# Ledger of designs, part 4: peptides against a protein of PDB entry 6DSZ

Target 1, 361 residues: chain A of PDB entry 6DSZ
Amino acid sequence: NYVVTAQKPTAVNGCVTGHFTSAEDLNLLIAKNTRLEIYVVTAEGLRPVKEVGMYGKIAVMELFRPKGESKDLLFILTAKYNACILEYKQSGESIDIITRAHGNVQDRIGRPSETGIIGIIDPECRMIGLRLYDGLFKVIPLDRDNKELKAFNIRLEELHVIDVKFLYGCQAPTICFVYQDPQGRHVKTYEVSLREKEFNKGPWKQENVEAEASMVIAVPEPFGGAIIIGQESITYHNGDKYLAIAPPIIKQSTIVCHNRVDPNGSRYLLGDMEGRLFMLLLEKEEQMDGTVTLKDLRVELLGETSIAECLTYLDNGVVFVGSRLGDSQLVKLNVDSNEQGSYVVAMETFTNLGPIVDMCV

## One batch from the design tools (peptide; aimed at target 1 D262)

Design b1_p8_7 (made by RFdiffusion4)
Pose (drawn by RFdiffusion4):
Structure b1_p8_7 (pose): chain A 361 residues (1-361), chain P 8 residues (1-8)
Amino acid sequence: as target 1 above (361 residues)
Amino acid sequence: SAATALSA
């Protein structure tokens, strides 16, 4: 027999922003299935540079540039457990994606978990963290000689884990995650020590959270902490400091995705399965001592995009809406809600044949 | 201004 592609996969599973082509090259990297798309934000709008294709299902796609690098290094993990670090190199008149490092990191003894694979990267590029199998947190230290991507497993006493994030602004690599056991689910803190290959007691106390907490947000450096998005209550956790708001405006649909807007983290974007688009706010309270603190949380609805699996703010009040169940599109957010109450205006839609349930000729 | 990817 023989199989050909009549149409490339159109559903968007992942999208990230960063400086990948050069420095201050606003790149939008869109992950379909086996395809990877790279764009440069120009005055025209989204203009592509190179659409590559891999022999795997892209499951983790993150950007970073470690200590003393020219441009961001891209990291990709295949669902069949193929890990690689890539670099856009336009040295010549052509374009080559050099593979700085690669290595298969499958464990012969783990059970894939509910909520699938998670790939997290250290705030200061100390290591790559993986959550492939239950009870096994895999660490991949980041240096130069680790070109044949080597790795080691730590053990995780917490068996059922929902979402994991690396915390900003800590003494060393620290992890914040939501896990489940009997008696509801909780949030616990750990420290990753890649010198002893162990877990150390985390920065702060284990808190009880909402029963349906589904997302953890890594809050940047000026504030520090973690934001946990459940079904009905949005909570902020940072050591002893703790804030939460529970607008009934949210419970109608589960919040699925989040994106950071400002570098400060004062504004975030949220998405419903009903197709909404929120703005999560961390309002500031600059005090006498020239320091900045955070006072409250406020969520107010912006309008509605399509159902988003990915979410990304590009530039000049524009957000790329990566839709898996429908057409992905481009959106302009305006201060003046011109028509009705929707601060959201569609600019461009991308044909997504969506989940093809049935068909005929 | 917009956020960007991780750096060191």

Design b1_p8_7_s1 (made by RFdiffusion4, then SolubleMPNN; from b1_p8_7, 3 letters changed)
Fold by OpenDDE base, seed 3:
Structure b1_p8_7_s1 (fold): chain B 361 residues (1-361), chain A 8 residues (1-8)
Amino acid sequence: as target 1 above (361 residues)
Amino acid sequence: SVARSLSA
């Protein structure tokens, strides 16, 4: 009986960077179907720390730091609607992943959304938001002492949400989302009342955006607001400022993922369906009163990588390219281009063996 | 593969 050691999954379906093992360590966390891999980012490369098996396919993986925590916590939602909050705990050589809270957030009634599961965390860690079903927004209040993740639903009039994020710098938790109706695609905002368990009117809306608007990026302070990415255009809106660009280079292939490079939201990585890697740049204008406003948006082609399912900036111009269709990569971003005009150099490649056919045992 | 230095 050859015990065929079941090959571990190699296709990446999510990645995040943060301070999960300690306040000082920079970590890369990689989701590969049911497996979570935890690395420490070092000057020498990725050091593996722990691998964790989850009770289902990872659908959402987000790091967050509640007030008074020294390091990040990890929120995971599985495709079977099992939610947990995980903590890394080390005691000498003993490494444990502790479940701080867990719950099942499945509803008995609702149509699962065609665009899949969306999970988002309020930047001030007041709540987790989930778009699981059409016409519903699920809220999980974040409480430090509660081991049981309790959720409630708010009715959403907009049935076809494409993407949703929490905005930064809002007194109340505020969502921004792209939705589709018979007239086209639109952007809207709602405030979320945790007390009343309802939506209030948000600060702004933008009707009749690009027909293929597919992604929302929440921009941190000082800019605030959101970036909306389409097939032909990239737009910024914060209630007071609107700006749109239509760089011809993005029309060649659909942008499918993004990641923030700078904590202040001045740069973002963008990946498309051809494996092209872009930098989106937010140019600032400093006003005489000390306010910072958006002056312009620019897109620069950096080079080519594996087709990204997810991107995450690590440090020192190093990026992890998580790929589902191809090999995942560590790449270096250079200031100067090579002879081919590329700013991207592959540092390491992680072979993707394809989908593990679950051998039906 | 030997992890190439991430140091700039």
Scores: peptide ipSAE 0.015, ipTM 0.546, DockQ to the pose 0.042
OpenDDE base, seeds 1, 2, 4, 5: peptide ipSAE 0.000, 0.019, 0.000, 0.013; ipTM 0.393, 0.672, 0.415, 0.579; seed 2 fails the geometry check

Design b1_p8_7_s2 (made by RFdiffusion4, then SolubleMPNN; from b1_p8_7 with A2V A5S)
Fold by OpenDDE base, seed 5:
Structure b1_p8_7_s2 (fold): chain B 361 residues (1-361), chain A 8 residues (1-8)
Amino acid sequence: as target 1 above (361 residues)
Amino acid sequence: SVATSLSA
C-alpha cells in the first residue's frame, strides 16, 4: 500500500492583481495548475484568504469589473475549455467563491492552436474573446443576467495568430493581434460586432513587423493603441503614431511576460527567459490642445529574478514574480541601485518543488 | 531613470 501523499502544486502558471475580495482590498491571485490561491496584499506582506480547487488546469485567469460592480469578478478558463465567472462573497467569517456564470466552450470541429489558449476581456466588459482553434475567434458576450456562458465563433482569415488583445478607447470592441503568414509576421485590428456576429475592419494594421514579434500589449488612454514586443524590437502603434526602439539589451534573451504598472499605461514590467526584469517606459508629450502623445519608448534593466512565467505589480514598488521553472518571489523595486547595479531586492521566496507528475493509472 | 519612475 503506497500512500502517495499528493503534494500541492507549487509551479505558478498565472497571476493577477486587482480588487477581488472587496473594493478596498488589493488582492494577488495565483494559479498553480488546478489550484487558485487568493491573497490580500498588506503592508506586512501577503495574507492568505482562500484556496480554491478548479475542475482542471487553469489556462486563463483574468480580473474584470463590469459597469456597476463594486469589485472585480474573475474569469477562468481551463485547459479542457471549462469557463466560469467567479465572485468573492464574505458574510461575517464565512467566505464563499460564487460561480456567477459557467459553460463549456469546446468546439467539436477545429484544430487546437499550437501556441495554446488565449483569453482576453474587453476593457469595457462587453465580451470575452478566446483564441482556442486556428481560424476561429470565440466570443462570450458578457450579460449580467445570464448564468450560462454562451459563445459563438467568428471566422478568422488569419490562421496563425501569435497573440491577441482588446484595445482601449474603442466605440466597438476591437482586437489587435500578431499573426504569421508565408510573408512573415503582421499586426492587424478587427472590430467585433456582437449584433452581427462578425468582424468589421479595424482602425489600423501594420504589415511586416519583426519576424519574432510575440506579444501584444494594449495601452490604455490617453495613449491608446498597442505595443508589439519582438526579440530585437519594441514598437508602438495607435493608428496615427508609430514608434520603434531596438535596445541591444533585449536581444540577449527573449521577453516572455509583461505587466502594466501604471493605470495610464506609462510603465510596464518585462521579464525574459534569463530572469532579467525590465521597465518599459512610455514618455509623454503634452500637446497645446491638451492631448497626450507618445514621445519616446525606453527600456531600463532593473535586475534579476527567478524566470517569470507571469509578473504582477502590487503596490509601493512590490512585484510578484510567478515562476514555473524556479521559485516564485516577492521583490521590491528600489529607487537606488545596489553595488551590482540592481534595483531589485528579494523580499520573499516561495519554493517550487517542480511539476506534480500525476501518474494517471 | 528607474529612480524617477519609482518615486512617482
Scores: peptide ipSAE 0.022, ipTM 0.653, DockQ to the pose 0.060
OpenDDE base, seeds 1, 2, 3, 4: peptide ipSAE 0.012, 0.012, 0.009, 0.006; ipTM 0.580, 0.662, 0.538, 0.431

Design b1_p8_7_s3 (made by RFdiffusion4, then SolubleMPNN; from b1_p8_7, 3 letters changed)
Fold by OpenDDE base, seed 4:
Structure b1_p8_7_s3 (fold): chain B 361 residues (1-361), chain A 8 residues (1-8)
Amino acid sequence: as target 1 above (361 residues)
Amino acid sequence: AVATSLSA
């Protein structure tokens, strides 16, 4: 009797932080293929709370807090298009993960996008948006009074969407996306009408961005707008202010992930394909009318880590580096550099055993 | 618009 002990996946393909277990707890959630790991962030490190098996590879994992909820809910979409909204419930020592909603969002017609599944949530929790197929944007309304979540598709004229986010501070849910056409890469915005189930013209667009523009970061208030990350440049746009930088240091390797450090969007972590960790800083200017505008953008090299698939700032300068190709890490960001000029110190390393070789026995 | 129902 060969007991094939199924090796647990160790490669990280997603991570998110928020208040999932309670309003007060800071959590780290880690996606490892079909497994979700839930941790509480403590002064002593990561405390494991629960592991959850999913019915497929996790493709999207996002925390969100609807109006009137005391803690965050979790949206998960699998690679086979199974969607669910999960709630953490604890009663004494008994921990349960409740499914608030579930369904399959697969379409019978559509070309799966080459850049993979993108799932985003409106910051005001009005809807979930899904880019699953070329030329389609799926909307899942998040209405409190509607017990039946009815997803619908909106036709997207832009067939080659590279990345998409919901913007902050918009009266209507508004997406910002990078797309490619025969003329190059561009940034566009659309308002999403739940009532009419269509796109309306968004507040701004930027044609002919950098040819390798690959990521959109939605910036919260007071700045608003979006950051566009390319191979050679980082740009900011909010419909009024435009700013671009081209720091030579980012040309050495492609930036592949990002995470917001400050709630006000003043700092972001950036990770590249060589495992370099950067800080992107937004310098503010306060106007005489009390409005805050972007003065400048700056990039600083912090140090080196494992090659990040995802980054999550936790608290007190601690960052989780989720790695698919290497060992995941907890690292500390220091104010002062070490003798090698690095601001990064590894606190803990999580061994990645690599892909499960299916031994066909 | 093809509606996919998500059950709550």
Scores: peptide ipSAE 0.028, ipTM 0.716, DockQ to the pose 0.031
OpenDDE base, seeds 1, 2, 3, 5: peptide ipSAE 0.006, 0.023, 0.022, 0.024; ipTM 0.475, 0.646, 0.644, 0.672

Design b1_p8_8 (made by RFdiffusion4)
Pose (drawn by RFdiffusion4):
Structure b1_p8_8 (pose): chain A 361 residues (1-361), chain P 8 residues (1-8)
Amino acid sequence: as target 1 above (361 residues)
Amino acid sequence: TPELEPLH
């Protein structure tokens, strides 16, 4: 027999922003399935540079540039457990994606977990963290000689884990995650020590959270902490400091995705399965000692995009809405809600044949 | 919303 592609996969599973082509090159990297798309934000709008194609299902796609690098290094993990670090190199008149490092990191003894694979990267590029199998947190240290991507497993006493994030602004690599056991689910803190290959007691106390907490947000350096998005209550956790708001405006649909807007983290974007688009706020309270603190949380609805699996703010009040169940699109957020109450205006839609359930000729 | 002003 023989199989050809009549149409490339159009559903968007992942999208990230960063400086990948050059420095201050606002790149939008869109992950379909086996395809990877790279764009440069120009005055025209989204203009592509190179659409590559891999022999795998892109499951983790994150950007970073470690200590003393020219441009961000892209990291990709295949669902069949193929890991690689890439680098856009336009040295010549052509374009080549050099593979700085690669290595298969499948464990012969783990069970894939509910909520699938998670790929997290250290705030200061100390290591790559993986959550492939239950009870096994995999660490991949980041240096130069680790070109044949080597790795080692730590053990995780917490068996059922929902979402994991690396915390900003800590003495060393620290992890914040939501896990489940009997008696509801909780949030616990750990420290990753890649010198002893163990877990150390984390920065702060284990808190009880909402029963349906589904997302953890890595809050940047000026504030520090972690934001946990459940079904009905949005909570902020940072050591002893703790804030939460529970607007009934949210419970109608589960919040699925989040995206950081400002570098400060004062503003965030949220998405419903009903197709909404929220703005999560961390309002500031600059005090007498020239320091900045955080006072409260406020969520107010912006309008509605399409159902988003990915979410990304690009530039000049524009957000790329990566839709898996429908057309992905481009959106302009305006201060003046011109028509009705929607601060959201569609600029461009991308044909997504969506989940093809049935068909005929 | 005035929260969108810095985005412009």

Design b1_p8_8_s1 (made by RFdiffusion4, then SolubleMPNN; from b1_p8_8, 4 letters changed)
Fold by OpenDDE base, seed 1:
Structure b1_p8_8_s1 (fold): chain B 361 residues (1-361), chain A 8 residues (1-8)
Amino acid sequence: as target 1 above (361 residues)
Amino acid sequence: MSALEPLY
């Protein structure tokens, strides 16, 4: 009886930060194929709390806090279209991960999108949105008492969606997405009507963005709107204000991931395919009426890390770099650069042993 | 069905 100790997956394919174990704890959650790892962030580093096996590869992992919840809930979607909402419960030394809701969101008809699965949550927790198939947007209404995740599809006229997010500060749930047509890439917004199960016209659109525009970042208040990241340019739009930059440094390698540093959306981490770590900064201008507007955008090179599949800012300038291709890292951002001009110092490195070949014996 | 595998 060879007890093949199945080597645990080490390649990271997702990470999120929030308050999952309690309202007070800062957590790092890491997806490694079918495995979910839960840590508490402490002054001494990452404290492991729980590991959980999932029935399938984790494709989406998002924390959200519905109205009247004391801590965050976790939405997971697998590559096999199994969706669940998870809650952490602790009773003394007993730790349980509770499935609050679950469902399968697979459609019998549809072309799986080439850009893969996208899952997003409305900032006001009214719905989950899923782009699984071309020409369809799936909506899961969020209801506290619903143990069964019900979903419906809304038809998208735009067949080739590149990325999509929910916007902040919208009266109705509003999506912003990059799509491609024969004329190029464009940005559009739609309001999502839960009642009518349809799209309404959104607040703004931007036709003919950069040809390689690949990512949408929803910006929280006070700025609102979205950032669109391309190969050569970074653009901001909120319906009233447009601003674009084309810093030469981002042309060297494709930006592949991002994470918000500040709750107000003033700073974002960007990672590229060469393992370069950038800070995107939104400079504010305070108007005479007390309104805050975007003055400028700038990008700063911080240093080099492992090639990030995902990034998450923790606290105190500490960043988790989740890597699929290399070792994951815990890094410190410093105010002052080292002798090499880097602001990044590796604190911990987590060895990636490569793809576990599931030897089904 | 639980979305979670039994923790062994």
Scores: peptide ipSAE 0.038, ipTM 0.613, DockQ to the pose 0.016
OpenDDE base, seeds 2, 3, 4, 5: peptide ipSAE 0.026, 0.031, 0.042, 0.032; ipTM 0.592, 0.622, 0.624, 0.654; seed 4 fails the geometry check

Design b1_p8_8_s2 (made by RFdiffusion4, then SolubleMPNN; from b1_p8_8, 3 letters changed)
Fold by OpenDDE base, seed 2:
Structure b1_p8_8_s2 (fold): chain B 361 residues (1-361), chain A 8 residues (1-8)
Amino acid sequence: as target 1 above (361 residues)
Amino acid sequence: MPALEPLY
């Protein structure tokens, strides 16, 4: 009897930062296939709190704070379309992860999207949006008292959505998405009517963006709008202001992940397929009326890390680099470059043992 | 069904 000790997964496929264990604690949550690891970020480093097994591969993991909650809740969607909302509870030394709500959001009819599962949360916590199938946008209304996650579909005319986010500062929940049609890639917005269960016309659109536009970043107020990341260009649009840059340095490798550094959306980390780490900077201009507008976009090369599947800015210039292909890292961002011109210093490395081949016995 | 595996 060979006891195959199933090794725990080490490849990271998602990470998020927020206040999950308490209002005061800064947490790092790491998804490793079916495992969720919960850490507290301390001055001494990452303190492990809990590891949780999930009934399936984690496909979406997002922290959100509904009105009147003291701490963040965790939304998880698995690759088998099991959705849950999790809450951390601690009573003395006893730690419980409780399911506040759950549901299966699989449809009987639909073509699973080739670009995989996308899950997003409205910044005002009105709904969760899911792109699971081509031509459908699934909405989960967020209700505090509902233990059963109810969902409905809205039909999308745009069959090939590349990426989608909820925008900030919108009266109604508003999505911004990159889609592809026979004419190229485009950006569009829709308002989501929870009442009528339909899309209304959004505040803006941009036809004929870069052919390889692959990511949408929703920018918080005061800037608002969205950043669109391509292979050759980075663009900003908010319905009034448009700005594009084409820094030659980003052409060398595809940007594959991003994370917001500043709460006001003035800086973002970008990671590419070569493990290069960039800072995207939004330069502000304050108008005479006190309105803040985008003056310019700048990209700076910080250094090299493991190839990021996900990035999470923690605090004090510390970044978690979650890697699927290589070792995950804690890195420090420095103000001054080293002798090699790098602003990145590795603090800790987490060995990736490679893909767990599920030996179906 | 619970979304979480029973923690051993």
Scores: peptide ipSAE 0.024, ipTM 0.547, DockQ to the pose 0.015
OpenDDE base, seeds 1, 3, 4, 5: peptide ipSAE 0.022, 0.015, 0.022, 0.024; ipTM 0.569, 0.492, 0.542, 0.538

Design b1_p8_8_s3 (made by RFdiffusion4, then SolubleMPNN; from b1_p8_8, 5 letters changed)
Fold by OpenDDE base, seed 2:
Structure b1_p8_8_s3 (fold): chain B 361 residues (1-361), chain A 8 residues (1-8)
Amino acid sequence: as target 1 above (361 residues)
Amino acid sequence: MEALKPLY
C-alpha cells in the first residue's frame, strides 16, 4: 500500500486582497486549485492564518463588503458551479470559516463559454453576476438573510462575451463588457433590473474597439467608466470622455492580468505573458467646477516577475505575483530603478511544483 | 517615479 502523500497544489490560479479576517487586518487570499490559503499581511511578511479545502477547483474568488458588514465576505464559485459566501470568524484561538450562503448555479441547458467562467460583484453589493454560458448572464441577488444563493438568468443577445465588469457610480447595477461579433469586438453597457429580471439600455457603448480587446477594468469614482485593454492599445471610456494610447511596449506580449493599486483608480498593475510588470497611470485634471476628469493615460515598465496569473497590490509597494506557470513571488516596487533599470525587487519566492496531475491510481 | 508613491 503506497500511501502517495498527495502534495498540496502550488500553482496559483487566483489571488485577492482585502479585510477578511477583521476590519483592520489586511489579508492575502490565494487560490491553489481546490485550496484557499489565507494570510495576514504584516510588516514582517505574510503570516499564514488558515487553509481551507474547497469542494472543487476555485474558478472565482472575490471579496466584497455589504453595507453594515464590518469586514469583507468572500464569494467563491467552483468550476463545478458550486457557489458560496464565506465569513471568517475568530473566537480567541479558534478560527472558523463559516458558510453564510451556498448554492449550485449550474444550468441544465446552456453552452459553457469557451473563455471560461467570469464572476463579478456589483461595487454596491446589490448582486453577483456570472457569465457561465453563452447568451446568458446569471444574477445572484445579494440578500443578507438568505442562506440559499438563488440565481436567475437574463438572456444576452451578445453570444461571445470576452470580459465583463460592473461599473462604479451607477444608480442601477450596470455591466460593461467586451463582446465579439462577425464585425469585430465591441464594448457595450447594460443596466441590470433585479425587479424585472432584464437588461435595460446602459449609459454608453463603443463599437469597433481593437480586435484583440480582452479585458475590462471598471474604474471607480471620481473618474468612473472603464479601461479596455487590447494587444496594441489601452482605451478609457466613461460615456463622455474617450482616450486611447498605443504604447509600443505592450505589443511585445499580451497583457493577461491587472490589479488596482489606488482606491481611486489612479494606478493599475498590468502583467503580461512574458512576466513583465507594468504600471498603468491615470493622470487627473481638476476642472474649475471641482470635477475630476481623465487627462491622460501612461504605461510604465516596472520590471520582470514570474508570469502572473493574478496580481494583487498589498501595501507599501509590496505586490503578490500569483503564478500558475512559474514560482509565485512577493515583490517590492521601488521609487528608484536598479542598475538594470528595474523597479522590481523579489522579496520572497514560492516554489511551484507544477500541475498536480491527479493520477487516479 | 510618481507611479510608486506609497499609499499614505
Scores: peptide ipSAE 0.026, ipTM 0.691, DockQ to the pose 0.605
OpenDDE base, seeds 1, 3, 4, 5: peptide ipSAE 0.020, 0.019, 0.026, 0.016; ipTM 0.606, 0.639, 0.704, 0.607; seed 3 fails the geometry check

Design b1_p8_8_s4 (made by RFdiffusion4, then SolubleMPNN; from b1_p8_8, 4 letters changed)
Fold by OpenDDE base, seed 4:
Structure b1_p8_8_s4 (fold): chain B 361 residues (1-361), chain A 8 residues (1-8)
Amino acid sequence: as target 1 above (361 residues)
Amino acid sequence: MKALEPLY
């Protein structure tokens, strides 16, 4: 019996940062196909804590903290529609990853969406939303006492959803999504009623956004609203304020990933298909009534990295660049540029050995 | 670069 030690996957397909191991630890969680790697972020770099095998390719990986939890929980959805909520438990030297809840969320009827699986969590931890199939939005209510993830579907009239997020600061769970119809791409919002299991009219919509609008970023309070990333433009909308920029620098390559730097949503990292790393800045204006509004949007080129599949800001200007096509990196963002005009310095590089073809021999 | 300055 040749135990072919299957080479561990090296291509990164997701990463998240939060407080999973403890309330105090800053963690980096990396999805590599069926493998979850858990690190503690330290001043010396990434300390490995645990590796976990999943029963399928990780399609969604999100940290969330329900009210009254001391640390973050992890939601995972696999490409085979197995959902779980995981908790890290340590008792002395014994580390266990406990399944708090699990379920299969596959539907017997539905066309799998061509843009793949989207999974999102309400910022107030009221529900998980899943776009798995065209014309359906699946809701998993978050209940502390429920070990079985129960889901229901709400029909979406918009068949071609491009991206979707939950908004911040909404009385009811509210989604914001980009969709395509024969007239172009549009942004719409819906409130999600858990009680009635239906959509209600959302606070705002924006018809006829850029034809290549591909990503929605939900912006925390005090700004609220959403950023819509296109090929040529970046737009902000919160129902009251609209701003659009079309910086020429983003036209050179398509932005493919983003990550929030500041908890208040003042800065975001953007990565493009050429491995360029940008900072998106939200400039605030304080009104006489003490309200904070968006004054302007700016994009600044930081430098070049591996082509990011995912980005996550860690701490102290350190960013993890998760790459599927190239080597993943830890990079340092510096206040001053190097001799080449780059603000990015590679600290560590993680060799990508390419796709492991599971040759079932 | 303002992008990397601490937001105070």
Scores: peptide ipSAE 0.028, ipTM 0.721, DockQ to the pose 0.496
OpenDDE base, seeds 1, 2, 3, 5: peptide ipSAE 0.027, 0.025, 0.027, 0.027; ipTM 0.713, 0.723, 0.723, 0.727

## One batch from the design tools (peptide; aimed at target 1 R298 D336 Y343)

Design b1_p9_1 (made by RFdiffusion4)
Pose (drawn by RFdiffusion4):
Structure b1_p9_1 (pose): chain A 361 residues (1-361), chain P 9 residues (1-9)
Amino acid sequence: as target 1 above (361 residues)
Amino acid sequence: SVVQEALAE
């Protein structure tokens, strides 16, 4: 027999922003399935540079540039457990994606977990963290000689884990995650020590959270902490400091995705399965000692995009809405809600044949 | 409003 592609996969599973082509090159990297798309934000709008294609299902796609690098290094993990670090290199008149490092990191003894694979990267590029199998947190230290991507497993007493994030502004690599056991689910803190290959007691106390907590947000450096998005209550956890708001405006649909807007983290974008688009706020309270603290949380609806699996703010009040169940699109957020109450205006839609359930000729 | 202030930035 023989199989050809009559149409490339159009559903968007992942999208990230960063400086990948050069420095201050606002790149939008869109992950379909086996395809990877790279764009440069120009005055025209989204203009592509190179659409590559991999022999795998892109499951983790994150950007970073470690200590003393020219441009961000891209990291990709295949669902069949193929890991690689890439680098856009336009040295010549052509374009080549050099593979700085690669290595298969499948464990012969783990069970894939509910909520699938998670790929997290250290705030200061100390290591790559993986959550492939239950009870096994895999660490991949980041240096130069680790070109044949080597790795080692730590053990995780917490068996059922929902979402994991690396915390900003800590003494060393620290992890914040939501896990489940009997008696509801909780949030626990750990410290990754890649010198002894162990877990150390985390920075702060284990808290009880909402029963349906589904997302953890890494809050940047000026504030520090973690934001946990459940079904009904949005909570902020940072050591002893703790804030939460529970607007009934949210419970109608589960919040699925989040995206950081400002570098400060004062504004965030949220998405519903009903197709909404929220703005999560961390309002400031600059005090007498020239320091900045955080006072409250406020969530107010912006309008509605399409159902988003990915979410990314690009530039000049524009957000790329990566839709898996429908057309992905481009959106302009305006201060003046011109028509009705929707601060959201569609600029461009991308044909997504969506989940093809049935068809005929 | 709060949204208008947030987007004014």

